# Designs tried in a protein design run: peptides against a protein of PDB entry 8YVU. Part 195

Target 1, 39 residues: chain A of PDB entry 8YVU
Amino acid sequence: PQLCYILDAILFLYGIVLTLLYCRLKIQVRKAAITSYEK
Target 2, 160 residues: chain B of PDB entry 8YVU
Amino acid sequence: TWLTVLKKEQEFLGVTQILTAMICLCFGTVVCSVLDISHIEGDIFSSFKAGYPFWGAIFFSISGMLSIISERRNATYLVRGSLGANTASSIAGGTGITILIINLKKSLAYIHIHSCQKFFETKCFMASFSTEIVVMMLFLTILGLGSAVSLTICGAGEEL

## One batch from the design tools (peptide; made by RFdiffusion4, then SolubleMPNN)

Design b2_p28_3_s3 (from b2_p28_3, 21 letters changed)
Fold by OpenDDE base, seed 5:
Structure b2_p28_3_s3 (fold): chain B 39 residues (1-39), chain C 160 residues (1-160), chain D 39 residues (1-39), chain A 28 residues (1-28)
Amino acid sequence: as target 1 above (39 residues)
Amino acid sequence: as target 2 above (160 residues)
Amino acid sequence: as target 1 above (39 residues)
Amino acid sequence: MEELDLLQEYAVLYLLSVLLNFFLLFLS
């Protein structure tokens, strides 16, 4: 049972980090698209 | 194509926020229906007594719904409304985290004071159950906060 | 203990969905980069 | 751009590792 809670914490942290990375990637894609539209 | 993907991502974040809110509401209603929290000794369910699962879930649900509607209709006034709602939900999430941390500390203290070696004792079981529920609510609140903040940043980026 | 297992299942499902979305986004970024290089 | 790509690859690999661990956990 304790291992389950530790795993939950690790998975949760991983999910947050991945979400943040995904958002950053999305912002970069948007910036690239805007730059391509201005050319 | 990239705009369509971005829209789907915002919708996904909104859906995640709504789902988190619904789970919080479900847990809140189940706990309130099964347990008479007002008569439970101590502050083991302080977050539930404060009504956080209800008002927090409402804020997250509204924020998520507004985000989805804003993305689908692509109206400037809806984008601003979604930004405001997500900001409010972020503040609510932060407050909720604080309440849940306090509740968790009280629950853990209760377990230590009563030396709950036997898990099946009624008081120890309730304290352990409270701790589990509070931890779940904490995770859900952090998830909701993350989605609200993400939607806020995305909305702000669209206005710039 | 049972709630921990339920949370693990939810986090696992969320991780799968995020992975799929991330992969799709990565493919789109690569396509955008290729298109920008051809211009 | 290269650092972001590397970070993305690392994130994907980490996610795959987590998924594998979950799969092993559910099979146990």
Scores: peptide ipSAE 0.430, ipTM 0.779, DockQ to the pose 0.168; fails the geometry check
Fold by OpenDDE base, seed 4:
Structure b2_p28_3_s3 (fold): chain B 39 residues (1-39), chain C 160 residues (1-160), chain D 39 residues (1-39), chain A 28 residues (1-28)
Amino acid sequence: as target 1 above (39 residues)
Amino acid sequence: as target 2 above (160 residues)
Amino acid sequence: as target 1 above (39 residues)
Amino acid sequence: MEELDLLQEYAVLYLLSVLLNFFLLFLS
């Protein structure tokens, strides 16, 4: 049971980090798309 | 299409915040209805005594609602309003996490001091139950904070 | 407790898949940036 | 664009799964 709680914490943190990274990447893709459209 | 995708992400994060808020409120209500926290010795339920499930839920709910509403309005107002609300919710979430961690430490210390090997003792059971609930609330708070911070970063990125 | 471990496994798998997709997307963004720089 | 959309869907599903896991953890 303790291991499950630890894994939950790790997976939760990992999920948050992935969400943040995904948002950043999406913003970068959007900026790249806008720049390509202006050319 | 890209704007629609971003909008869906923000909306999802907002919904996540609202859901987290509702869950926290539900937990708070259940705990308050089942347990008379005022009669419990010690600081095992310090987070509940501080009213975190209530005010935390309100902050996350407001942040989530503002995030959703901001997506339905013009893009310029969307980012600023959401950024402000998410920042406030992030601060509230951080405070909540701090309170919950303190509560968790006190609960664990109580268990350690009393050498709670038997979980069936009333005091040890309450301490264990408190620890479990606090951990759950901590996860929910971290989830809410994560969503709020994510929305803040996404919104800030759109303004730049 | 058993359900917790099962959920952890599922979430772990999803996390891995998301990480792989994120990496692929990041590589694509980098390639697009390089291509735009060469034009 | 399709990969990004797919990634978004998976991210949403992951977040929902994490949330569900926390709910189940509470109920356990």
Scores: peptide ipSAE 0.499, ipTM 0.786, DockQ to the pose 0.403; fails the geometry check
Fold by OpenDDE base, seed 2:
Structure b2_p28_3_s3 (fold): chain B 39 residues (1-39), chain C 160 residues (1-160), chain D 39 residues (1-39), chain A 28 residues (1-28)
Amino acid sequence: as target 1 above (39 residues)
Amino acid sequence: as target 2 above (160 residues)
Amino acid sequence: as target 1 above (39 residues)
Amino acid sequence: MEELDLLQEYAVLYLLSVLLNFFLLFLS
C-alpha cells in the first residue's frame, strides 16, 4: 500500500510533465500552422 | 526520420499489446489453476467462464505480432493484415470490456448481498479477489484496446 | 488503499489519452511537414 | 523534432511505469 502511494505520486508527476510537454508541442504546432497560413 | 519514429511507435504499441496479452494469459492460467471456477457458486468469475482471458489474449497477441512484423518488413500486404488484426483486436477488446464490466457488477453485487465485513470468509475473499483480478484485467484490456485502436488509426493513416 | 487503486486507474486512463493525443499531434506535425516540403 | 522524440520517450516510460504498477498491484 505504501509503495502504491509512492508510485502514484511518481506517475502523477510524470503525467503532469507529459501534459506540459504536450501542451508546449501543441502550441508549437499551432504556431507553425498559423505561420504557414500567413505565407 | 519521421517515418522511423512512427515505426518505432507502432512497434512499441505492438510490444505493449503483446505484453498485455501475456499478462492476461498469465492471470487466466493462474486463476484457472488455483481456483476451480466451475465449482464456484455464482457468476463471480463470469469473464473467466467465458474464456475471455484466453481468446482476448490470443487476439491481442496476434494483433501485436502482426503489427511488429508489418513494421519490420514494410510490406503492403502486412500493413493491411496488421490493420485487420488491430481492428479485430479492437472489437475483441470492446467485447472484453463489456464482459468484465458485467463481471464486476456481479462481483460487487455479491459482496453487497453477503455483507462482506469479514475478509476471512471464503466467499467474501473469493469475491474480493475476483473483483481485484477483474479490475486488473479491465485495465489491461483498456490498455490493449488503446494500443489496438492507436495502431488502427496509424495504419489507416498510412494507407490514405 | 482504495484511493490508490482509483488513482492508478485515473492515471492509467490519462496516460492512454495522452498517448492518443500525442499520436494525433504527431500525425498533424507530419502532415504539416509534408505539406511544407511539397511547397 | 527533438522535443517530439523526447515526448515519445517519456510516453514509453510512462506506459512502462503504468504496466509495472499493475504488475506490482498483482503481486501485492
Scores: peptide ipSAE 0.491, ipTM 0.780, DockQ to the pose 0.443; fails the geometry check
Fold by OpenDDE base, seed 1:
Structure b2_p28_3_s3 (fold): chain B 39 residues (1-39), chain C 160 residues (1-160), chain D 39 residues (1-39), chain A 28 residues (1-28)
Amino acid sequence: as target 1 above (39 residues)
Amino acid sequence: as target 2 above (160 residues)
Amino acid sequence: as target 1 above (39 residues)
Amino acid sequence: MEELDLLQEYAVLYLLSVLLNFFLLFLS
């Protein structure tokens, strides 16, 4: 049971990090698309 | 470069499907070996009686294997075959989720009817164990469905 | 212990959603890379 | 491209961790 809670915490933290990275990548892709449209 | 990244993702999703299938088979085998489902009163193990852990695992295994083979050989016909297999696995997963939800409802109803105050009573223990196993299988089925749908979308995106 | 199982379910669902979003983003990045290479 | 590759690696690790968690839940 204790190990379950620790694993949940690790997975939660990992999920947050992945979400942030995904958001950053999405913003970069959008910026690249805008720059390609202006050219 | 990007093709290599997509290839790794497809292979990973395929491996995930195979792992999910193997876990489902393990659950099915353990339940069938430890418990005599035929002598258990009620529909607590309705999903097992329907054979879902076995046929569902087979579908996910085939889908995962086809996805891995398709990615490794990089042949157009294999990509289409993998797309078809993943679509079929997605349908099977959806059906499995429905069956498991029905089983879960029956198990919960059984627990309420018997007013399980003592966990060590055989009937209450079996109902609780069934509920736990069904929940685990439900999560695995959702995982398999998610991977199959993801592979389907990725495969469709490559064909466009 | 029951809360741990519920949290696992939520994190699992979140992981699936993130995977789907990541795949979509990857397809977009691939399309952007192809268009940039052709220019 | 490097960020996308890193994100992919993290996604793989996350899926493996989730699978491991479910496996541990079954064994407990």
Scores: peptide ipSAE 0.493, ipTM 0.783, DockQ to the pose 0.442; fails the geometry check

Design b2_p28_4_s1 (from b2_p28_4, 16 letters changed)
Fold by OpenDDE base, seed 5:
Order: structure tokens, then C-alpha cells, then sequence
Structure b2_p28_4_s1 (fold): chain B 39 residues (1-39), chain C 160 residues (1-160), chain D 39 residues (1-39), chain A 28 residues (1-28)
């Protein structure tokens, strides 16, 4: 049972990190699209 | 008795308090990382500007940890320390609820003033998003406060 | 307890969905970079 | 029973957070 709570915490942190990375990547894609449109 | 039930759940309540604190911290970090709160017009994120997700999470985490340690070691000094920490966390939670309610009122007022009929405007979206986050933070804070108060009652019952 | 496993399953599914979305976005960034290099 | 209820409530809140986060990501 203690291991299960630790796993929940790890999976939760992983979900947050992935979401932040996804946001950053999406911003990069948008910036790249804007720069491509200005050329 | 209700006290006996609470004593059996004391470790669980401590874990719940830590988990609630971690979720609040995660919300704070995500919002601060994704949104430049300083450049957002209005007081929609006043609770985040006040740093509540951070300091509240610290207080709840310390309280929960002390409660778990106190229960496991059954030392009188740890019990007193846990009681003090839970009391401090209860005060912090009450203050947090107040801040979140104020933020919620400001966010709702902003939505009303700007007649956000079209949720497609960036300002209306941010206000709606803030409202949703603040509501979730409020629920988490109420849960944390309930856990801290329950632990305080348990600790006080052991000192009697 | 069985509930912890249910939470783990939900968090795991969320992690998979985010990973798939991240992969799709990464592929889009790579395609955009390649098209920018060919111009 | 209390533990189960609290865990279910936390799971519901986490699910809501993920939905909101995905919505934010879609708008960004």
C-alpha cells in the first residue's frame, strides 16, 4: 500500500512534467509557424 | 467513538494532507510556468500572486509529515510538535480559503464586467480558467484544513 | 488497497495519452524544421 | 469507507485538473 501511494506521486509528477514539456513544444511549433509565415 | 475512528485514520489523514499540499504546489508551479501572471490584466490570479500555492503547500506538507512521524514514534515531544504544526496548518488553511474566496469573487466580477458571452476572447478564457483552478484549489484547501483539524483533535485527545 | 491501483491505472492512461500527444507534436516540429531547411 | 471516499474525491480532482490542463494546452 505504501508503494502504491509513492507510485501515484511519481505518476502525478510525470504527468505534470509531460504537460509542461508539451506546452513548451507547442509554443515552439507556433513560433516556428509564425517565422515561416513571415518568410 | 469518533475519536477512536480518527486515531485509526490519523496516518491516512497525514498522507492526505501531504498529497493535498503536493497537488496545490503542482497547480501553482504549472500556472506560474505556463502563464506570465505579472502581465495578466486584473486580479484574476490574486491568490497565485500572493504565493498561496507555495507557502500553503509547505505548511500542509510539514504538518502532514509531523503527524505521520508523531504517530509512528509515539514520543510526547513529537505529539506536541505535531499538534503545533497541525494548528499552524489549520490557520494557514483558513487564511488560504479566505484568499481563494476573494480571488474567486474578483474573477467572477471580471467575467461579469467584461460580459464574457464569447469565451473565445483570451481575457475571458483566462478568467474562466482562473475560476476553475481557484475552485479546485479551494476544494483541496478545504480537504487539507479538514485533515489538519482532524489531526489536531486527535492530538489534543491524546494529551487529555 | 484496490483503489490505489485504480488511481495508478487512471494516471497511467493519462501519461500514455500525454506521451502520444507529445510524440505527435514532436513529429510536427521535426517536419516544420525540415521544411524550413529545404527553403 | 472514509479513506475510499477521500481517495475518490482526490481522483476526481486530479481528473478535472488534467481536463483543464488539456484545455489550456489546446488554447495555447
Amino acid sequence: as target 1 above (39 residues)
Amino acid sequence: as target 2 above (160 residues)
Amino acid sequence: as target 1 above (39 residues)
Amino acid sequence: DLQLQLLLLLLALLSLFFILLNRLLAEL
Scores: peptide ipSAE 0.521, ipTM 0.809, DockQ to the pose 0.118; fails the geometry check
Fold by OpenDDE base, seed 4:
Parts: structure tokens; sequence; C-alpha cells
Structure b2_p28_4_s1 (fold): chain B 39 residues (1-39), chain C 160 residues (1-160), chain D 39 residues (1-39), chain A 28 residues (1-28)
């Protein structure tokens, strides 16, 4: 049971980090698309 | 007795505080990383601008950790430390609730002023999103406060 | 303990889905960068 | 019973957060 809670915390943190990275990457893709449209 | 139930659930309450803190921290980090709160018109994210998800998470995390450590070691100094941390977390939670209620009122007022019938307007979407996040944060803060108060009562009962 | 395992399963599934989405987005960014370099 | 209820409540909140986050990501 204690290992399960620790795993939940790690998975939760991982999910958040991945979400942030995904958002950053999506913003970068959008910026790159806008810059390519203005050329 | 309620005290015996709370004592048995003390570790669980500490874990709940830590979990609540982590969720609040995550909401704060996500909102700050995805949205430029400084460029959003209005006070839709006033609670985030105040840094509540960060300092609130720290207080609840410390309180939860101290509660777990106190229960495991059963040392008087740790019990006092946990009681102090839970009291501080309770005060922080109360302040957080106030900030979140103010933010919620501002977000709702923004939705009413702009007659947000069209959910597709970026401003209306952001205000709605803010409202939903603030409601969730408010709920988490209430849960954290409830756990902190419960732990404070347990700690006070052990000192008597 | 059973609920903890259910939460672990949900968080794990979410982490996998996010990882797949992140990988797809990263591949798209790389493809866009290569296409911009050939122009 | 209390532990179960709180865990279910936290899971419901997390699920709701993920739904909201996905909506935000879809609009960004």
Amino acid sequence: as target 1 above (39 residues)
Amino acid sequence: as target 2 above (160 residues)
Amino acid sequence: as target 1 above (39 residues)
Amino acid sequence: DLQLQLLLLLLALLSLFFILLNRLLAEL
C-alpha cells in the first residue's frame, strides 16, 4: 500500500511534467507554423 | 470516539495533505507554463498571480510530511512540530480560500459582463477555464484545510 | 490498497497516452524543421 | 470508508483536471 501511494505520486508528477512539455512543444510548433506562413 | 477515528486516519490525512499540495502545485505550474497570466486582461487568474498554488502547496506539503513523520516516530517534538505546521497550513488554507473566492467572483463577473454566450471566444473560454480551475483549487483547499484541522485536533488531543 | 492500484492504472494509462502524444508532436516538429531546411 | 471516499473524490478531481487541461490544449 505505501509503494502504491509513492507510485501514484511519481506517476502524477510524470503526467504533469509531460503535460508541460507537450504544451511547450505545441506552442513551438504553432510559432514555427506562423513564422513559415509570414515568408 | 471521533478522536480515535482521527488518530487511526492521521497518516491518511497527512498523505491527503501532500496529495492536495501536489495537485495544487501541478495546477499552478501548468497554468503558469501554458498561459501568460501577465498578458491576460482582467483578474481572472488573481489567485495564480498571488502565487497561492506554490506557497499553499509548500505549506500543505510540509504539514503532511510532518504529520506522517510525527506519527511514525511518536516523538513529542515532532508532534509539536506537526501541530505548528498544521496550524500554519490551516491559516494558509483559510487565506487561500479567500483569494480563490475573490478570483471566482472576478471570473464570474467577467463572464457576465462579456455576455459569454459564445463559448468559442478566447476571452470567454479563458474566463470559463479559470472559473473551473479556481473551483477545483477551492475544493482542494477546503480538503487540505479539513485535513490540516483534523490533524491539528489529533495533535492537540495527544498533547492533552 | 485496491483503489490505489486503480489510480495507478489510470495515471499509468494517462502517462502512456501523453508520452505517445508527445512523441508524435516531437516527430512533427522534426519533420517541420527538416522541410524548412530543404527550402 | 472515509479513505475510500476521499480517494474517489481526489480521483474525480484529477479526472476533471485532465479534461479541462485537454480542452485548454485543444484551444491553444
Scores: peptide ipSAE 0.522, ipTM 0.810, DockQ to the pose 0.062; fails the geometry check
Fold by OpenDDE base, seed 3:
Formats: structure tokens, sequence, C-alpha cells
Structure b2_p28_4_s1 (fold): chain B 39 residues (1-39), chain C 160 residues (1-160), chain D 39 residues (1-39), chain A 28 residues (1-28)
């Protein structure tokens, strides 16, 4: 049971980090699309 | 009988506080990372500007940890420390609820003033998003407060 | 203990889905960058 | 079971948060 809670915490942290990275990447894609449209 | 049930669930209540704190911290981190709260006009994120997700999470985490340690070691000094921490967490939770209610009122007022008929306007969308997040934070804070109060009652019952 | 394992399974599944979405988005960013360089 | 109910509630809140976050990311 203790290992399960530790695993939950790690997976939760991983999910947050991935969500942040996904957000940053999505913003980069949008900026790249806007820059290509202005050319 | 209800005190006996609370004593049996003391560790669970401590874990609940830590989990609630972690979720609040995550919401705070995500909102602060995605949004530039400092440049958003209005007080629709006043609870986040006040740093509640962070300091509230610290108080609930400490309370939960002390509760778990107190239950495991059964030492009188740890029981008193846990009671003190749970009391502090209860005060922090009450303050947090107050801040969140104020934030909700400001967000709702913003929606009303700007006649947000179309949620597709960026300002109206942000106010709606803030309202939804603050409601979620309010529910988490109520759960945390409920656990802290329950632990406080349990600890007080052991000292009597 | 059973609830902890259920939570682990859900968080694990979420992490996998996010990783796949992140990989797809990263490939899209790379393709967009290549297309902008060829113009 | 109080533990199960609380866990389900927390999972529901987490799922709702992700939906809201995705909506936010769609508007930005």
Amino acid sequence: as target 1 above (39 residues)
Amino acid sequence: as target 2 above (160 residues)
Amino acid sequence: as target 1 above (39 residues)
Amino acid sequence: DLQLQLLLLLLALLSLFFILLNRLLAEL
C-alpha cells in the first residue's frame, strides 16, 4: 500500500510535467503557424 | 462511537489532507505556468495572486504528515504537535475558503459587468475558467478542512 | 490498497495518452519547421 | 465506503480539471 501511494505521487508529477510540456509545445506550434501565415 | 470511527480513519484523513494539498498545488502550478496572472486585468485570480494554492498546500501537507506520524508513534508530544498542526490547518482552510469565496464573487461580478453572452470572448472565457477552477479549489479546501477538523476532534478526544 | 491500484492504473493510462499526444505534437512541430524552411 | 467515495470524487475533480485545461489551451 505504501508503494502504491508513492507510485501515485510519481505518476501524478509525471502527468503535470507532461501537461506543461504539451502546453508549451502547442503554443510553439501556434506561433509557427502564425509566422508562416504572415509570410 | 463516532470518535472511535475517527480514530480508525486517522491515517486515511492524514493521507486525504496530503492528497488534497497536492491537487491544490498542481492547480496552482498549472494555472501559473499557462497564464500570466500578473498581466490579467481584474481580480478573477485573486486566490492565486494571494498564493493560496501554495501556502494552503504546505499547511495541509504538514498537518497530514504530523497526523500520520502521531498515529504511528503514539507519543504524547506528537499527539500535541498533530493537534496544533491540525488546528493551524483548520484556520488556514477557513481563511482559504474566505479567499476563494471573495474570488468567486469577483469573477461572477466580472461576468455580469461585461455581459458575457458569448463565452468565446477571451475575457469572458478567462472569467468563466477562473470561476470553474475556484469552485474546484473550494471543494478541495472544504474536504481538507473537514479532514483537519476531524483530526483535531480525534486528537482532542485522546487528550481528554 | 485496491483503490490505490485503480488510481495508479488511471494515472498510468493518462500518462501514456499524454505521451502519445506529446509525440504527435512534436512531430507536427518538426514538420511545420521543415515546411517553413523550404519556403 | 468513505475512502472509495472520496477517491472517486477526487478523480472526478481531476478529470474536470483536465477538461477545463484543454478548453483553456484551445482558446489561447
Scores: peptide ipSAE 0.519, ipTM 0.805, DockQ to the pose 0.034; fails the geometry check
Fold by OpenDDE base, seed 2:
Structure b2_p28_4_s1 (fold): chain B 39 residues (1-39), chain C 160 residues (1-160), chain D 39 residues (1-39), chain A 28 residues (1-28)
Amino acid sequence: as target 1 above (39 residues)
Amino acid sequence: as target 2 above (160 residues)
Amino acid sequence: as target 1 above (39 residues)
Amino acid sequence: DLQLQLLLLLLALLSLFFILLNRLLAEL
């Protein structure tokens, strides 16, 4: 049971990091699309 | 004594088989989604082209589920069904190992032919990545096969 | 203990899905950057 | 003990997969 909780913590942290990276990338795509529309 | 140990671990082996199948499926889906395997020159991803991560995962998942159900219900018909499924899974695993070994040989040959001194070349990187993924898939397949064979032996021991 | 394993499976699946989405989004950003450079 | 070892092995393989995936994502 303790190992399962450690794995959960690692996977949870990984999920959070990926979510943050995805959000940053999505914002970049949106900014690029806006800049392309203004040109 | 060895059979009694395996019998106690049947549920665990079934879960391990399902987990192995899920990981294989995940690897297959990731590789197919990220890489256009059809446009990659060479047979570096021959195992993926053969669809092994998908059909292998299905067989292992079914085998693992049947094993768990068989253990929980302790019914003779489920034991036979689990034995059949584990046997099929063992055959699938053996075939998968063969396919993966062939793919690994092709990938290594590709790396050798192109004298990949520069890891920065896209082709060399892809071949190296393929080799690493195939090795991991091979380990997972060996683990899955080991679990399926163990479950098959347990099931056969219960029928005797 | 069973709940922990279920959570591991969900988190693992989530990590895979996010990784796939991140890859797709990164490819889109690259394509958008190339199209912006050709204009 | 065997269950724990197998779980640790699976976790190690999973971590390795994520590392490889991140490398692939970095090059894409």
Scores: peptide ipSAE 0.520, ipTM 0.807, DockQ to the pose 0.090; fails the geometry check

Design b2_p28_4_s2 (from b2_p28_4, 18 letters changed)
Fold by OpenDDE base, seed 3:
Structure b2_p28_4_s2 (fold): chain B 39 residues (1-39), chain C 160 residues (1-160), chain D 39 residues (1-39), chain A 28 residues (1-28)
Amino acid sequence: as target 1 above (39 residues)
Amino acid sequence: as target 2 above (160 residues)
Amino acid sequence: as target 1 above (39 residues)
Amino acid sequence: DLLTELLLLLLQLLLGFFILLTELLKQL
């Protein structure tokens, strides 16, 4: 049962990191799209 | 054809097999280094006692390496070698799954018998830890087996 | 304890979905970079 | 960065496995 809580913590941290990376990548895609439109 | 798709993914499957093998080896090494499995009551680490993380990792690594080399060199003798290695890896994976399932059943039975309500009891913690590691290894073994079988089918299709 | 296992399943599913979305975004960024290099 | 690469490899592995399972299911 405590291992379940440890797994929850790891999965939660993984989810946060992936969310941050996704946001960063989304911003990069938006910047690339804007730069392509100005060209 | 499905064979054409598998042939295109042969390198990917080989890398997958090597990675799976390395992860299994890492888990085996960590468990053996941190825990004295010989002094643990019951067979909750039976897969580790059987040395599965080690020999399984060796078979998967060899199979994956041979598959990658065979694809790169396009030599007929390497194709046969890869087919043999992948077949051996598939057998090893199937055996590993069986061992892991047996270990999982023993670990779950141990948890149930001892009514592991107190997580801080060393025995219950070890049984739960074993269960989690065995589940992870089971998933990795299924992935490895899938890659090995796919590579075996690709190799058999080339001989045919 | 039962809630922990449910949470693990939800977090695992969330991780898979985020990973798929991240892969899609990464492919889009790569395609945008290739298209920008050919102009 | 190594962790990110390892995670990406693991992800590719999972995706490849799902693709393989999907192809196997289509053949069944």
Scores: peptide ipSAE 0.408, ipTM 0.757, DockQ to the pose 0.036
Fold by OpenDDE base, seed 5:
Structure b2_p28_4_s2 (fold): chain B 39 residues (1-39), chain C 160 residues (1-160), chain D 39 residues (1-39), chain A 28 residues (1-28)
Amino acid sequence: as target 1 above (39 residues)
Amino acid sequence: as target 2 above (160 residues)
Amino acid sequence: as target 1 above (39 residues)
Amino acid sequence: DLLTELLLLLLQLLLGFFILLTELLKQL
């Protein structure tokens, strides 16, 4: 049971980090698309 | 501007508040239906005894609904009403977090004092269950508070 | 304890979905970068 | 199934909130 709660915390943190990384990557894609449109 | 982003997400934030409120009501209803909290010894369900899942959910639901209605109708009186409701929901959320933290501390202290090694002991089971539910409620309350504060800031920005 | 395992399962699934979305987005960024390099 | 759907909705809300938070942090 204690391991389960620790796993929940790790998975939650992982989900947050992945969400942040996804957002950053999405912004990069948008910037790349804008740059390609200006060329 | 960040205010423009918040305005675009206002409906989403309102939906988040309503959903958080509904989840809180569901948890409150389930716990009250399964457990007779009044007969449980100790303060392991102090947040439920205080009725937080119910009144907190009502405040979040009202604030979320008002936010959605305000966005859709774009009327000045609704904006003010939404701002007031979101402010009230933010205060309620802050109070709820405090109550939940206190409950969590009491539940953890209970587990520690009784040296709960066996999960199937009735008192230890109840304390562990309380801890699980309180943690879930705490996460939901933090999410609700975040949405309510964001909506409050958005509404304040519209009044300026 | 059962709720913890359910939460773990959902968080795990969420992590997988986010990872897949991240991979797809990363491939898009790479494709955009290659296209910008060829121009 | 209902609990799973509810948690998925909660996760979607969390994701949306984190996306919003990330956007807010970028504007700071």
Scores: peptide ipSAE 0.444, ipTM 0.772, DockQ to the pose 0.068; fails the geometry check
Fold by OpenDDE base, seed 2:
Structure b2_p28_4_s2 (fold): chain B 39 residues (1-39), chain C 160 residues (1-160), chain D 39 residues (1-39), chain A 28 residues (1-28)
Amino acid sequence: as target 1 above (39 residues)
Amino acid sequence: as target 2 above (160 residues)
Amino acid sequence: as target 1 above (39 residues)
Amino acid sequence: DLLTELLLLLLQLLLGFFILLTELLKQL
């Protein structure tokens, strides 16, 4: 059970990091789309 | 081309394969040292009893080493040797996945039959521990198989 | 312990899905950058 | 400590595989 909780913690951290990176990338795509529309 | 990308990452794939093999070997040695698998009732450790952590680790280690050597020396004979070793490692990985899935099913069935609500029971603890180790080994085997297949495709592309 | 394994499976699946979405988004950003450079 | 190091190594391996997958997807 302790190993399972450690794995959960690592997968959770990985999921948070990926979510943050995805959000940053999504904001960049939206900014690029807005800049292309103003052009 | 995708082959050019795989060629650039060949060393990384080889290192990944060696690391996967070392981790599998470490799990095998730890489980064999801590647990007397031969005296454990049931098929909870069937993959370990079959010796998969050992022979699988050997195949992946050889494949990874040959891949690294092939990339460093850039010799045609080493490319063929690496292709052969990666093919053998891919077959070993596929067999390992099959054994691990069978072991996982047996472990899960054991947990279900014994209604392991009380984690402190030795049998339930052993079945849970086996399930955790088998899942970790399954992930490592999938990663190793992915690297071996990628190296095989890269090597086949260089021979064409 | 059963909840821990279910959580591991969900987090693993989430990690794979986020990886695929991140790759798609990265390709979109690159296509947008190339289109902006040709202009 | 050994388990933590092994887990860190596994995480590095997963990250490397993720980078590899990203490069493969970039070539498609």
Scores: peptide ipSAE 0.445, ipTM 0.771, DockQ to the pose 0.093; fails the geometry check
Fold by OpenDDE base, seed 1:
Structure b2_p28_4_s2 (fold): chain B 39 residues (1-39), chain C 160 residues (1-160), chain D 39 residues (1-39), chain A 28 residues (1-28)
Amino acid sequence: as target 1 above (39 residues)
Amino acid sequence: as target 2 above (160 residues)
Amino acid sequence: as target 1 above (39 residues)
Amino acid sequence: DLLTELLLLLLQLLLGFFILLTELLKQL
């Protein structure tokens, strides 16, 4: 049972970090697309 | 087109706040009905004793309702009212997160102090149950805060 | 304890889905970068 | 069963919020 709570915390943190990384990556893709369109 | 997207986003955020509030209220009522919090030794249910599920649910419900009404009527005065309500709900959500974190720390400390090796001991079971419920409430509060902050940003963007 | 395991399963599934989306987006960024380097 | 349904609803809200955040980031 203690391992389950630790796993929940790790998975929750992982989800938050992945969401932030996904957001950053999406912004990068958009900037790249805009730069390619001006070109 | 961007205004129609923002409106759909506001409605979704408002619904999210109302739903989060309803879930928080349901958890509060279930815990109060099943457990005699007053007779539980320690501060395992400190967030419930503080009435957070109730006042938090009220703030999120009001914020969500105001956001939906603001979106539907498209009146400038309602946008300002919604912005104020969402700001208040964001502050309430932040306070709620703080209370829940404190409760979680107390619950974990209780489990550690009593060396809860036997999960079937009534006190250890209650502390574990409290921890689970508090984690769920914390998650709901984070979602509610996220929606309230998002609505605040959207409302501020409409005033600029 | 049962709720913890259910939450773990949901968070795990969410983490997998986000990881797949992140990988897809990362591949898209890499392809865009390679295409810009060959021009 | 009720708790499972509530958890599923919470997951749907999270997914919706993620989609919303994604759309907001597209506008930024």
Scores: peptide ipSAE 0.452, ipTM 0.778, DockQ to the pose 0.105; fails the geometry check

